# Peptides against a protein of PDB entry 2KNC, part 23

Target 1, 74 residues: chain A of PDB entry 2KNC
Amino acid sequence: KGPDILVVLLSVMGAILLIGLAALLIWKLLITIHDRKEFAKFEEERARAKWDTANNPLYKEATSTFTNITYRGT

## One batch from the design tools (peptide; made by RFdiffusion4, then SolubleMPNN)

Design b2_p13_5_s1 (from b2_p13_5, 9 letters changed)
Fold by OpenDDE base, seed 1:
Structure b2_p13_5_s1 (fold): chain B 74 residues (1-74), chain A 13 residues (1-13)
Amino acid sequence: as target 1 above (74 residues)
Amino acid sequence: LLPLELIKLALEL
């Protein structure tokens, strides 16, 4: 049985496809981990900025609660 | 280099 040239060609093609797929999966995984770390840092910085804004004595909440003194609950 | 090693491996099988 000589090496079936077809089996060799199909095995090489299959190996190239598997390596290409593995490289794409690794690349996507690295980007996803990077983006998750950057997003977590961004949300932490945004949370800190929100806390600093809450401690600003010039910050007036846009929501004013008016108590309607004329509301006698029935 | 990689495809040449795969061809050698497939030739040994």
Scores: peptide ipSAE 0.070, ipTM 0.730, DockQ to the pose 0.099
Fold by OpenDDE base, seed 5:
Structure b2_p13_5_s1 (fold): chain B 74 residues (1-74), chain A 13 residues (1-13)
Amino acid sequence: as target 1 above (74 residues)
Amino acid sequence: LLPLELIKLALEL
């Protein structure tokens, strides 16, 4: 059987497309892992900053809890 | 390497 030039061209084109797709998937995976690690650090730092603010003796909570003694929960 | 193996495989078919 002579080499089917069309099969060769289509297989090479398919291989290039698969390599390109694989590279994009690897890139997306690396970014997604990076972003999740960065977001986890950001939430940890934000949680720490909230705790530091709550433990600040100069921090006056803007929220005053008023217990309405007249509210009979039905 | 991969495209050269595909070319060789296609030449054997």
Scores: peptide ipSAE 0.066, ipTM 0.723, DockQ to the pose 0.087
Fold by OpenDDE base, seed 2:
Structure b2_p13_5_s1 (fold): chain B 74 residues (1-74), chain A 13 residues (1-13)
Amino acid sequence: as target 1 above (74 residues)
Amino acid sequence: LLPLELIKLALEL
């Protein structure tokens, strides 16, 4: 009794769909890991640039806070 | 290649 042609066709279709789905999941996983690593590097570089600016003796804060010693908040 | 090998394997079962 040869294999049922319908079972062979359905098994091949199922295998192609599973391989395609697995390839898409692996691809999405690789991109997601890449993007998260790249984003983490960019945030680290921005943090380093902010620290370097804060340690720059030429950097003057644009905002000066004056405490009015005479202001008793009623 | 993969679908042809699956067809050959399914024909041996």
Scores: peptide ipSAE 0.070, ipTM 0.734, DockQ to the pose 0.102
Fold by OpenDDE base, seed 4:
Structure b2_p13_5_s1 (fold): chain B 74 residues (1-74), chain A 13 residues (1-13)
Amino acid sequence: as target 1 above (74 residues)
Amino acid sequence: LLPLELIKLALEL
């Protein structure tokens, strides 16, 4: 019996849809991996900049704790 | 390769 033309058409359409879906999933996966690597690099650079700021002798914390030596706790 | 194998299988049916 010759190939059922409807089965051939539906199989080709299904194959195109599956290839399209697979390409979108691969693309999304590649972007997600790229973005996670870039974000990890950014957080590492930010952590280094924080350490460099902590070692900067010109850095003055906005909050200072003063012990009031004149406080008589009566 | 998969779509060509499916077409071959459909051609054998």
Scores: peptide ipSAE 0.068, ipTM 0.721, DockQ to the pose 0.092

Design b2_p13_5_s3 (from b2_p13_5, 9 letters changed)
Fold by OpenDDE base, seed 4:
Structure b2_p13_5_s3 (fold): chain B 74 residues (1-74), chain A 13 residues (1-13)
Amino acid sequence: as target 1 above (74 residues)
Amino acid sequence: LLPLLLLLLALLL
């Protein structure tokens, strides 16, 4: 029996919608993978910058501990 | 996707 014209039309419409949804899912997946790689690189650069700050000889701690040499605890 | 495509093909044939 030849394919029902209505079944052919509905199948073509369904195929176009599925291709469109698949393309959007692939696009979203590619962006999500890209953004995760860029974020991982940013966190690595931020980690390196913290190590460089810890070794920065120009960094003066805002807190200086002074030992009061005249404090004779009575 | 594959089973849906096979179902669609089976309905077309």
Scores: peptide ipSAE 0.039, ipTM 0.657, DockQ to the pose 0.089
Fold by OpenDDE base, seed 3:
Structure b2_p13_5_s3 (fold): chain B 74 residues (1-74), chain A 13 residues (1-13)
Amino acid sequence: as target 1 above (74 residues)
Amino acid sequence: LLPLLLLLLALLL
């Protein structure tokens, strides 16, 4: 049985489409892994910066909640 | 992956 020319053409087209799809999936996977690692690092650095700012006595917003004991809300 | 794809292509041919 000679190779059916139609089967060869469809198989080559299918292979090209599968390679293209596989390349896009690999690319998306690499970006998704990179983005998650970068985002986790960014959130850690942001958390650390917030702790350093909270420990700086110069940036203590003294939210002294003065409960005015004389304010009986009517 | 590449040798498996070539094997599948060879099996189809």
Scores: peptide ipSAE 0.039, ipTM 0.662, DockQ to the pose 0.131
Fold by OpenDDE base, seed 2:
Structure b2_p13_5_s3 (fold): chain B 74 residues (1-74), chain A 13 residues (1-13)
Amino acid sequence: as target 1 above (74 residues)
Amino acid sequence: LLPLLLLLLALLL
């Protein structure tokens, strides 16, 4: 009895769908890994830029603390 | 992929 033509067609369709799904999952995984690495790099560069700004000798703090020598906290 | 291809070939034969 030759292979059931319906079983062959359904198996080929199932194989194409599984290959397509596997390709989409691999593509999504690669993008997700890329985006996470790029985001981590951008947050590191942003953190470095904040540290460089904090260590800038031209940066004058907007707030100054004065100790009131006359304040005896009761 | 390989076991699926072998299964497809086995169904064709």
Scores: peptide ipSAE 0.046, ipTM 0.683, DockQ to the pose 0.101
Fold by OpenDDE base, seed 5:
Structure b2_p13_5_s3 (fold): chain B 74 residues (1-74), chain A 13 residues (1-13)
Amino acid sequence: as target 1 above (74 residues)
Amino acid sequence: LLPLLLLLLALLL
């Protein structure tokens, strides 16, 4: 039986749509993996900068809690 | 994609 022209056309159209969808999914996956890695690095650098600021000997905390060892709350 | 290509080839033959 010769190929049904309608089945050939529908299969080619379906193949093109599936290739297009697969390409978009691969592209979206690559971007998402890239962005997650970049964001993780940015948050790590931001965390380091916060820790470095907290350990900066020039940074005086606005609140020094002096535990007075001599304060026996009567 | 591969099974669809094989199906298309099988339909042409």
Scores: peptide ipSAE 0.043, ipTM 0.676, DockQ to the pose 0.080

Design b2_p13_5_s4 (from b2_p13_5, 8 letters changed)
Fold by OpenDDE base, seed 3:
Structure b2_p13_5_s4 (fold): chain B 74 residues (1-74), chain A 13 residues (1-13)
Amino acid sequence: as target 1 above (74 residues)
Amino acid sequence: LLPLLLILLALAL
């Protein structure tokens, strides 16, 4: 059976589409892995910066707990 | 190599 020219054309078109889709999936996967690693690093650096700020003797806590001396709990 | 293998596979089906 000679090569069906239609099958060859459809296989080439399908191969191009699959290569394009595979390239997009690989690219998206690489970006997603990079973005998650970078975000995790930024959250770690932010957590460290918050810790360093909290240990600064010039840092005034934004939250002051006031005990209401007039609150006699029933 | 890969596209040739895919064409040969498609021609075998």
Scores: peptide ipSAE 0.058, ipTM 0.708, DockQ to the pose 0.097
Fold by OpenDDE base, seed 4:
Structure b2_p13_5_s4 (fold): chain B 74 residues (1-74), chain A 13 residues (1-13)
Amino acid sequence: as target 1 above (74 residues)
Amino acid sequence: LLPLLLILLALAL
């Protein structure tokens, strides 16, 4: 039986659409993996900056505790 | 692979 030209055309169109969809899914997956690696790096750098702030002898707490000398605790 | 198999199946029918 000769190839049904309509079935061949529809199969080629379907193949192109599936390849296009697969390419978009691969592209989205690559971006999502890249963004998660970059986000993990930023969270590691932020964690390091917090450790550096805790060990920085120039860091003064923004909160000053004043003892009220007039408070005689009853 | 799947679309290629469908094309080959269509050519065999």
Scores: peptide ipSAE 0.062, ipTM 0.714, DockQ to the pose 0.104
Fold by OpenDDE base, seed 2:
Structure b2_p13_5_s4 (fold): chain B 74 residues (1-74), chain A 13 residues (1-13)
Amino acid sequence: as target 1 above (74 residues)
Amino acid sequence: LLPLLLILLALAL
């Protein structure tokens, strides 16, 4: 039986669609990995900035604990 | 993908 031209055309179209889909999945995967790494760095930098602010000698906590010498708990 | 396409092409011929 000669080459089924329809099967050849459909197989080539299917291969192009699968290559296109694979390329989009690889692209999405690379972006997702990049974004997760960048977000993790951003949260690390934000955490570091919070720790540096906590060690700032100019930072005075708004909350002060006073021991009431007259308070004998009942 | 390429070898699969070649197999499908060979089966079509």
Scores: peptide ipSAE 0.061, ipTM 0.724, DockQ to the pose 0.081
Fold by OpenDDE base, seed 5:
Structure b2_p13_5_s4 (fold): chain B 74 residues (1-74), chain A 13 residues (1-13)
Amino acid sequence: as target 1 above (74 residues)
Amino acid sequence: LLPLLLILLALAL
């Protein structure tokens, strides 16, 4: 019996939908991996810049807290 | 794969 035209049409439509969905999933995956790597680098650079600002020898902390290790609160 | 299998099945019937 020849191929059922309805089965052929539905199979072609299903194939197009699956290819489209697969392409969107691959695209989303690539973007998500890219963005996570870029964001991780940005947060690392921002963290380094914050550490460099905190360790800047020109930065005088407005408050020097000296913990006196010999202070027995009597 | 699945749609190709369905086409081949439809050709076999």
Scores: peptide ipSAE 0.060, ipTM 0.710, DockQ to the pose 0.060

Design b2_p13_6_s1 (from b2_p13_6, 9 letters changed)
Fold by OpenDDE base, seed 5:
Structure b2_p13_6_s1 (fold): chain B 74 residues (1-74), chain A 13 residues (1-13)
Amino acid sequence: as target 1 above (74 residues)
Amino acid sequence: LELLLALLELALS
C-alpha cells in the first residue's frame, strides 16, 4: 500500500515545525548564555570601579562619624 | 533518523 498522502504531508509539516522550534531554542540558549556572561563581566567591572573609587586616596568622605568613647548616654 | 526510517518503511509498504 502506498503511503497515505495526508500522513506524509503532516509528517513533513511536523518536521519543519520541530526544526524551526529547535533552531529558535538553540538561538535563545546561545543568546542567554552570551548575555549572562557579558552582564556578569559588566557587573564585575562596575563593582571594581566602585571599590577603586572608595579606596581612592584622594577620595574625601563628606561625613566622618566619630564615636565618643566617654559618652554614657546619660 | 527514526522518522526517516518510519517514512521509508511506510513508503515501501
Scores: peptide ipSAE 0.039, ipTM 0.669, DockQ to the pose 0.060
Fold by OpenDDE base, seed 4:
Structure b2_p13_6_s1 (fold): chain B 74 residues (1-74), chain A 13 residues (1-13)
Amino acid sequence: as target 1 above (74 residues)
Amino acid sequence: LELLLALLELALS
């Protein structure tokens, strides 16, 4: 059977498109994994910062409660 | 690679 030039051309074009799509999927997967690792690190750092704030004797709360001594509750 | 070999076989058949 003689070579079908159309089949060869379409198969090459299809292969190039599939390779390109696969490369994009791999790239997206790598970025997604990287971003999830970085996000997990940020959540860990945030958790540590909360613990450090709770245990830091120099931490002063931004809010202060004052009792109004003139309020008689009537 | 297998695809390239299959295409080569197809082109030579």
Scores: peptide ipSAE 0.044, ipTM 0.698, DockQ to the pose 0.082
Fold by OpenDDE base, seed 3:
Structure b2_p13_6_s1 (fold): chain B 74 residues (1-74), chain A 13 residues (1-13)
Amino acid sequence: as target 1 above (74 residues)
Amino acid sequence: LELLLALLELALS
């Protein structure tokens, strides 16, 4: 059978679209994995920084509790 | 590229 030019054109167009879509999906996947790893590292570093701050003898707690001596508790 | 060539050969056969 003679060459179906329409089939060739549609196959080329489909291939280009699929390659583009695949590239975008791979790119998005890589970014998503990277961002999750970076965020996990950031949260770990932040948790460590809080721990280090809590053990600093010069650290003063930001909150203080006060008991109202006039509260009767009725 | 090989898949594209194979599809081209199939379409032009």
Scores: peptide ipSAE 0.046, ipTM 0.703, DockQ to the pose 0.095
Fold by OpenDDE base, seed 1:
Structure b2_p13_6_s1 (fold): chain B 74 residues (1-74), chain A 13 residues (1-13)
Amino acid sequence: as target 1 above (74 residues)
Amino acid sequence: LELLLALLELALS
């Protein structure tokens, strides 16, 4: 059978679309992995900073609780 | 490259 030119054209178009889609998926995957690694590093650094603050003897809590000794709930 | 070869084979069949 002679080549079906329509089959060839559609196959080329399909191949281009599949390559484009694959490239986009790979790109998205790489960015996602990169962002997850950077975010994990950021959270680790943030956790370390919290620990350092908690162990600082000069740290004073921003919130203080005051009890009104006159309040009897009557 | 393999895709191009497959398309060439299809075009020559």
Scores: peptide ipSAE 0.045, ipTM 0.708, DockQ to the pose 0.087

Design b2_p13_6_s2 (from b2_p13_6, 9 letters changed)
Fold by OpenDDE base, seed 5:
Structure b2_p13_6_s2 (fold): chain B 74 residues (1-74), chain A 13 residues (1-13)
Amino acid sequence: as target 1 above (74 residues)
Amino acid sequence: LDLLLALLKLALS
């Protein structure tokens, strides 16, 4: 009994679909890992730039807040 | 591999 041509065709179609799906999943995974690493670096650089600006000895804060420890709210 | 083996067995039957 030769193989059922319908079974062969469906199996080939299924294999192609599975390979395509696997390729898409791998591609998405690689992009997601890449983007997360790049985004993490970008946020770290942005955080450093913010800290450097805040610690810049030439930066003069517009306002100074002083907490009076003797203020009793009377 | 199991599918390939199943198809091979089917082809040889």
Scores: peptide ipSAE 0.043, ipTM 0.674, DockQ to the pose 0.056
Fold by OpenDDE base, seed 3:
Structure b2_p13_6_s2 (fold): chain B 74 residues (1-74), chain A 13 residues (1-13)
Amino acid sequence: as target 1 above (74 residues)
Amino acid sequence: LDLLLALLKLALS
């Protein structure tokens, strides 16, 4: 069979597109994994900082409980 | 690379 130039051109174009798409998917995957790990680390550090603050004897709780004396509980 | 070579051989056959 003679060489089909059209098939060659389409295959090359398809290969370039697939490589580009694969590179973008890999890049997005790496970023997504990185962001999730970084976010998890930040949440852990935040949780630790909150714990350390709660055990500080100088810490004053910002939350105050108010009882509504007019509430008669119907 | 082997897939590309296989496609090239197929296209040129």
Scores: peptide ipSAE 0.052, ipTM 0.708, DockQ to the pose 0.093
Fold by OpenDDE base, seed 4:
Structure b2_p13_6_s2 (fold): chain B 74 residues (1-74), chain A 13 residues (1-13)
Amino acid sequence: as target 1 above (74 residues)
Amino acid sequence: LDLLLALLKLALS
């Protein structure tokens, strides 16, 4: 049998499409892993900032409580 | 890869 040019062309086209799709999937996977690592770092930094605030003797709460001296209760 | 080789063999037969 002579070489089937149609089979060759379709196989090459299919291979190019599969390589392109695989490259996009790898790219998306790498970005997703990168973003998750960066997010984990931000959550760790946020956790550290909370601990630093709790241990900072200069931190004053933004809220103040006042007693109403006119309230005699019932 | 095996599919590619099978198609290549088919194309060359």
Scores: peptide ipSAE 0.052, ipTM 0.706, DockQ to the pose 0.084
Fold by OpenDDE base, seed 1:
Structure b2_p13_6_s2 (fold): chain B 74 residues (1-74), chain A 13 residues (1-13)
Amino acid sequence: as target 1 above (74 residues)
Amino acid sequence: LDLLLALLKLALS
């Protein structure tokens, strides 16, 4: 059979598109893994900072409760 | 390259 130029052109175009798509998927996967690792590190550092604050004897709660002695509900 | 070679073989068959 003679060369089917249309089949060759379409297959080459399809291959280029598939390679491009694969490259984008790999890129997205690498970024996602990187971001998850950085986020995990950030959450670990945040957790450590929370523990350090909880053990600080100078820590004073930001929220204070005040009771209005004159309030009788009527 | 192998894909291109396979396509070339297919085209020439």
Scores: peptide ipSAE 0.056, ipTM 0.722, DockQ to the pose 0.082

Design b2_p13_6_s3 (from b2_p13_6, 8 letters changed)
Fold by OpenDDE base, seed 1:
Structure b2_p13_6_s3 (fold): chain B 74 residues (1-74), chain A 13 residues (1-13)
Amino acid sequence: as target 1 above (74 residues)
Amino acid sequence: LELLLALLELALA
């Protein structure tokens, strides 16, 4: 049977689409892995900064409780 | 190159 030109054209088109899709999936995967690593580093640095703040003897709580001595609840 | 070979095999089948 001579080459089915339609089968060849459809196979070429399908191959180009599959390569394009594979490239997009690889690109998305690489970005996702990169972003997860950077986010993990950011959360580690943020955790360290919280620990450093908790151990700072100059740390003053932002919330102050004031008791109104004149409030008798009546 | 492998794609071209696979297409050539498909065209010759």
Scores: peptide ipSAE 0.045, ipTM 0.706, DockQ to the pose 0.085
Fold by OpenDDE base, seed 3:
Structure b2_p13_6_s3 (fold): chain B 74 residues (1-74), chain A 13 residues (1-13)
Amino acid sequence: as target 1 above (74 residues)
Amino acid sequence: LELLLALLELALA
């Protein structure tokens, strides 16, 4: 059976498209993994910074419980 | 490259 030039062309085109798609998927996967790791690190660093700030004796939590003196609870 | 060669061989067979 003579080589179907059409089959060769379609296979080459399909291979190029699949390689391109695979490269994009790998790239997207790497970015997504990197981004998730970076976000997790940023949240940990932010949680640590908040803890360090909360333990700083200069940051008095201004939890002013304003007892509304006019709230006579019926 | 080997996959491309194998596909080419398969298409030429």
Scores: peptide ipSAE 0.043, ipTM 0.697, DockQ to the pose 0.101
Fold by OpenDDE base, seed 4:
Structure b2_p13_6_s3 (fold): chain B 74 residues (1-74), chain A 13 residues (1-13)
Amino acid sequence: as target 1 above (74 residues)
Amino acid sequence: LELLLALLELALA
């Protein structure tokens, strides 16, 4: 059978499309893994900041409680 | 690579 030029052309086009799709999937996968690692790092830093605030003797609560001296509880 | 070889074999058959 002579070389089927149509089969060769369609196979080359299909290969280029599959390589392009595979490259996009790999790229998206790498970004997704990177973003999840960065997010995990930010959550760890946020957790540390909460622990540091809880253990910081200089931290004063923004709320102050005042007792109303005129309130004679019935 | 195997796909390219199979396509080459098919094209030459």
Scores: peptide ipSAE 0.040, ipTM 0.682, DockQ to the pose 0.086
Fold by OpenDDE base, seed 5:
Structure b2_p13_6_s3 (fold): chain B 74 residues (1-74), chain A 13 residues (1-13)
Amino acid sequence: as target 1 above (74 residues)
Amino acid sequence: LELLLALLELALA
C-alpha cells in the first residue's frame, strides 16, 4: 500500500507547526530570562541610588522624629 | 529522526 498522501501531508504540516511553536517558546523563554535579569539589575541599581541618597551626609531630613522614651501618655 | 523513521515505515508499508 503506497503511503497515504494525506497522512504524509498532515505529518509534514504538523512537524512545521511544532517546529514553529518550539522556536517561539524558546524565543519567549530567552527574552523572559534576559528581561528578568536586566530588570533585577535595574532595581538593584535604583535601590543602591536610593540608599546612597538616604545616607548622603549632605541630605538634611526635613523632619526629625524624636521618640521620647519617658513620655507615658498621661 | 523518529518522525522520519515513522514516515519511512509508513512509506514501506
Scores: peptide ipSAE 0.036, ipTM 0.672, DockQ to the pose 0.059

Design b2_p13_6_s4 (from b2_p13_6, 10 letters changed)
Fold by OpenDDE base, seed 4:
Structure b2_p13_6_s4 (fold): chain B 74 residues (1-74), chain A 13 residues (1-13)
Amino acid sequence: as target 1 above (74 residues)
Amino acid sequence: LELLLELLKLALE
């Protein structure tokens, strides 16, 4: 019984489509993982820069507490 | 890949 040439052709076409789809999914997954790692590093560096800015000795708080030692509560 | 090799063997018989 000769090979069903149609079954062979359809199986090869299906295999090519599945390999192509798998390659696209792997590519998208790798990019998504890369972008998440880069974004996480950027947010960590931004958080560190914010902490260094908060510890800047030139930063003056907008609020200053003054204790009036001359206040007699009478 | 194995399935493709099995189909190729079945097509060569």
Scores: peptide ipSAE 0.052, ipTM 0.726, DockQ to the pose 0.067
Fold by OpenDDE base, seed 5:
Structure b2_p13_6_s4 (fold): chain B 74 residues (1-74), chain A 13 residues (1-13)
Amino acid sequence: as target 1 above (74 residues)
Amino acid sequence: LELLLELLKLALE
């Protein structure tokens, strides 16, 4: 008695589902790795831009020290 | 793929 035609059909369906699931997992993994690398690069470029802005002689610090004339710290 | 071909051969016997 060969394997029932049902076992063959279920094995083919199972193989298609496993291939589909594997493709989705690979796709999600590739996106997650890509996004992490792109975000790390973006933060590095942003850090460099902040350093370049801080070294710009035209950059006045937006921090005005407001001395509260009423605050006599003990 | 080979496993599917083996299952198909086994189903044809």
Scores: peptide ipSAE 0.054, ipTM 0.732, DockQ to the pose 0.079
Fold by OpenDDE base, seed 3:
Structure b2_p13_6_s4 (fold): chain B 74 residues (1-74), chain A 13 residues (1-13)
Amino acid sequence: as target 1 above (74 residues)
Amino acid sequence: LELLLELLKLALE
């Protein structure tokens, strides 16, 4: 009956720690899945906004790249 | 919860 009480106390303590760790892992997993889904939506919306801008006949690119054929870099 | 109670009971026998 003596060694059993210590084994019980250690088993209960171990079970509480394992449940706490499992809960933290589940919570982290749920957040990680949520964040990946939100990031995928954000990248899709950003891709659509670029396509809509490229198809807008009123959109003039603010920057025009001119290749100066006479520019030999010093 | 039941598994914890059953483990606690098994350890008290």
Scores: peptide ipSAE 0.049, ipTM 0.726, DockQ to the pose 0.105
Fold by OpenDDE base, seed 1:
Structure b2_p13_6_s4 (fold): chain B 74 residues (1-74), chain A 13 residues (1-13)
Amino acid sequence: as target 1 above (74 residues)
Amino acid sequence: LELLLELLKLALE
């Protein structure tokens, strides 16, 4: 009994679908790993830039704390 | 590619 032509067609279709799905999963995984590495580098560079700004003696915080000298806490 | 050749060989038997 030769292989049923339907079994061969379904196996070829299944193989193409599995290869396509595997390629999409690998592609998505590579992008996700790339984006996470780039984002981690960006956050490190941003953290360094924030430290450099905090050490700038010309940087005045927009928030001034006024100590109310008349507030004797009863 | 090899899997397709094996399936084609199987279909020809």
Scores: peptide ipSAE 0.058, ipTM 0.745, DockQ to the pose 0.086

Design b2_p13_7_s1 (from b2_p13_7, 9 letters changed)
Fold by OpenDDE base, seed 4:
Structure b2_p13_7_s1 (fold): chain B 74 residues (1-74), chain A 13 residues (1-13)
Amino acid sequence: as target 1 above (74 residues)
Amino acid sequence: LLEVLLLALLLLL
């Protein structure tokens, strides 16, 4: 007995929906992996820029600690 | 997902 025509139609419709959902999940996964790699690269470049700024001879710290040599704590 | 695919294949056979 051939498969019921209704079962064939429902199975084809279900397969199309599952393929569509699988394609969306793969697409979202690829974007999420791409964005995480790009963000990791951006944070690495930002970390390097902070190290280069810490070695910048033009950077004056806003805080100067002066030891008062004349302070004899009474 | 795999169970749904197996069920769909079983319903097609």
Scores: peptide ipSAE 0.040, ipTM 0.659, DockQ to the pose 0.054
Fold by OpenDDE base, seed 5:
Structure b2_p13_7_s1 (fold): chain B 74 residues (1-74), chain A 13 residues (1-13)
Amino acid sequence: as target 1 above (74 residues)
Amino acid sequence: LLEVLLLALLLLL
């Protein structure tokens, strides 16, 4: 029994579709990992800039909460 | 997404 020509054609078509889908999934995975690493660096830099601004002696927070440890609310 | 679609179109052509 030679391989059924229809089975060979369907298997080749299925293989091409699976390879194409696999390539797209790998590509999407690589870009997603890249973008997540870049976004994590951006958020770290943004967090660092916020901390540097908060520690800047020229930055006066508009709201200073002084916890007066001697304030026993009567 | 757009680049992947363009690449897929280029591979189909």
Scores: peptide ipSAE 0.031, ipTM 0.608, DockQ to the pose 0.075
Fold by OpenDDE base, seed 3:
Structure b2_p13_7_s1 (fold): chain B 74 residues (1-74), chain A 13 residues (1-13)
Amino acid sequence: as target 1 above (74 residues)
Amino acid sequence: LLEVLLLALLLLL
């Protein structure tokens, strides 16, 4: 029984589709890992920049909350 | 993301 030519064609087509799908999954995984690492670094840098701003002796908070002790809210 | 979408569209065609 020679190899069924239809089985050979379908197996080659299936193999090409599986390789393509595997390549897309690997590519998506690499991008997702890269993006998560870059985002984590960006959030760390933003957190550090906020700490440096808070420790700047020239930084005067724009909002001073004064509790008026004479204001009895009705 | 855009490249993966473009490749997926190319494979669907």
Scores: peptide ipSAE 0.033, ipTM 0.624, DockQ to the pose 0.051
Fold by OpenDDE base, seed 2:
Structure b2_p13_7_s1 (fold): chain B 74 residues (1-74), chain A 13 residues (1-13)
Amino acid sequence: as target 1 above (74 residues)
Amino acid sequence: LLEVLLLALLLLL
């Protein structure tokens, strides 16, 4: 009794669907890893830019703290 | 995945 033609067709369709799903999962995984690395790099560059701005001798803080020598906190 | 591929090949034989 040869293989049931319906079982062969369903097995081939199932294999194609599984290969397609596996390819989509691999693609999504690669994108997710790429996006996480790019985001980490972006946050590192942003942190460096903040440090460079804070160490800029031309940057004057908008906040000046004056110690009132006459204020006895009672 | 490999098991499903082997099962599909076995069903073809």
Scores: peptide ipSAE 0.046, ipTM 0.685, DockQ to the pose 0.061

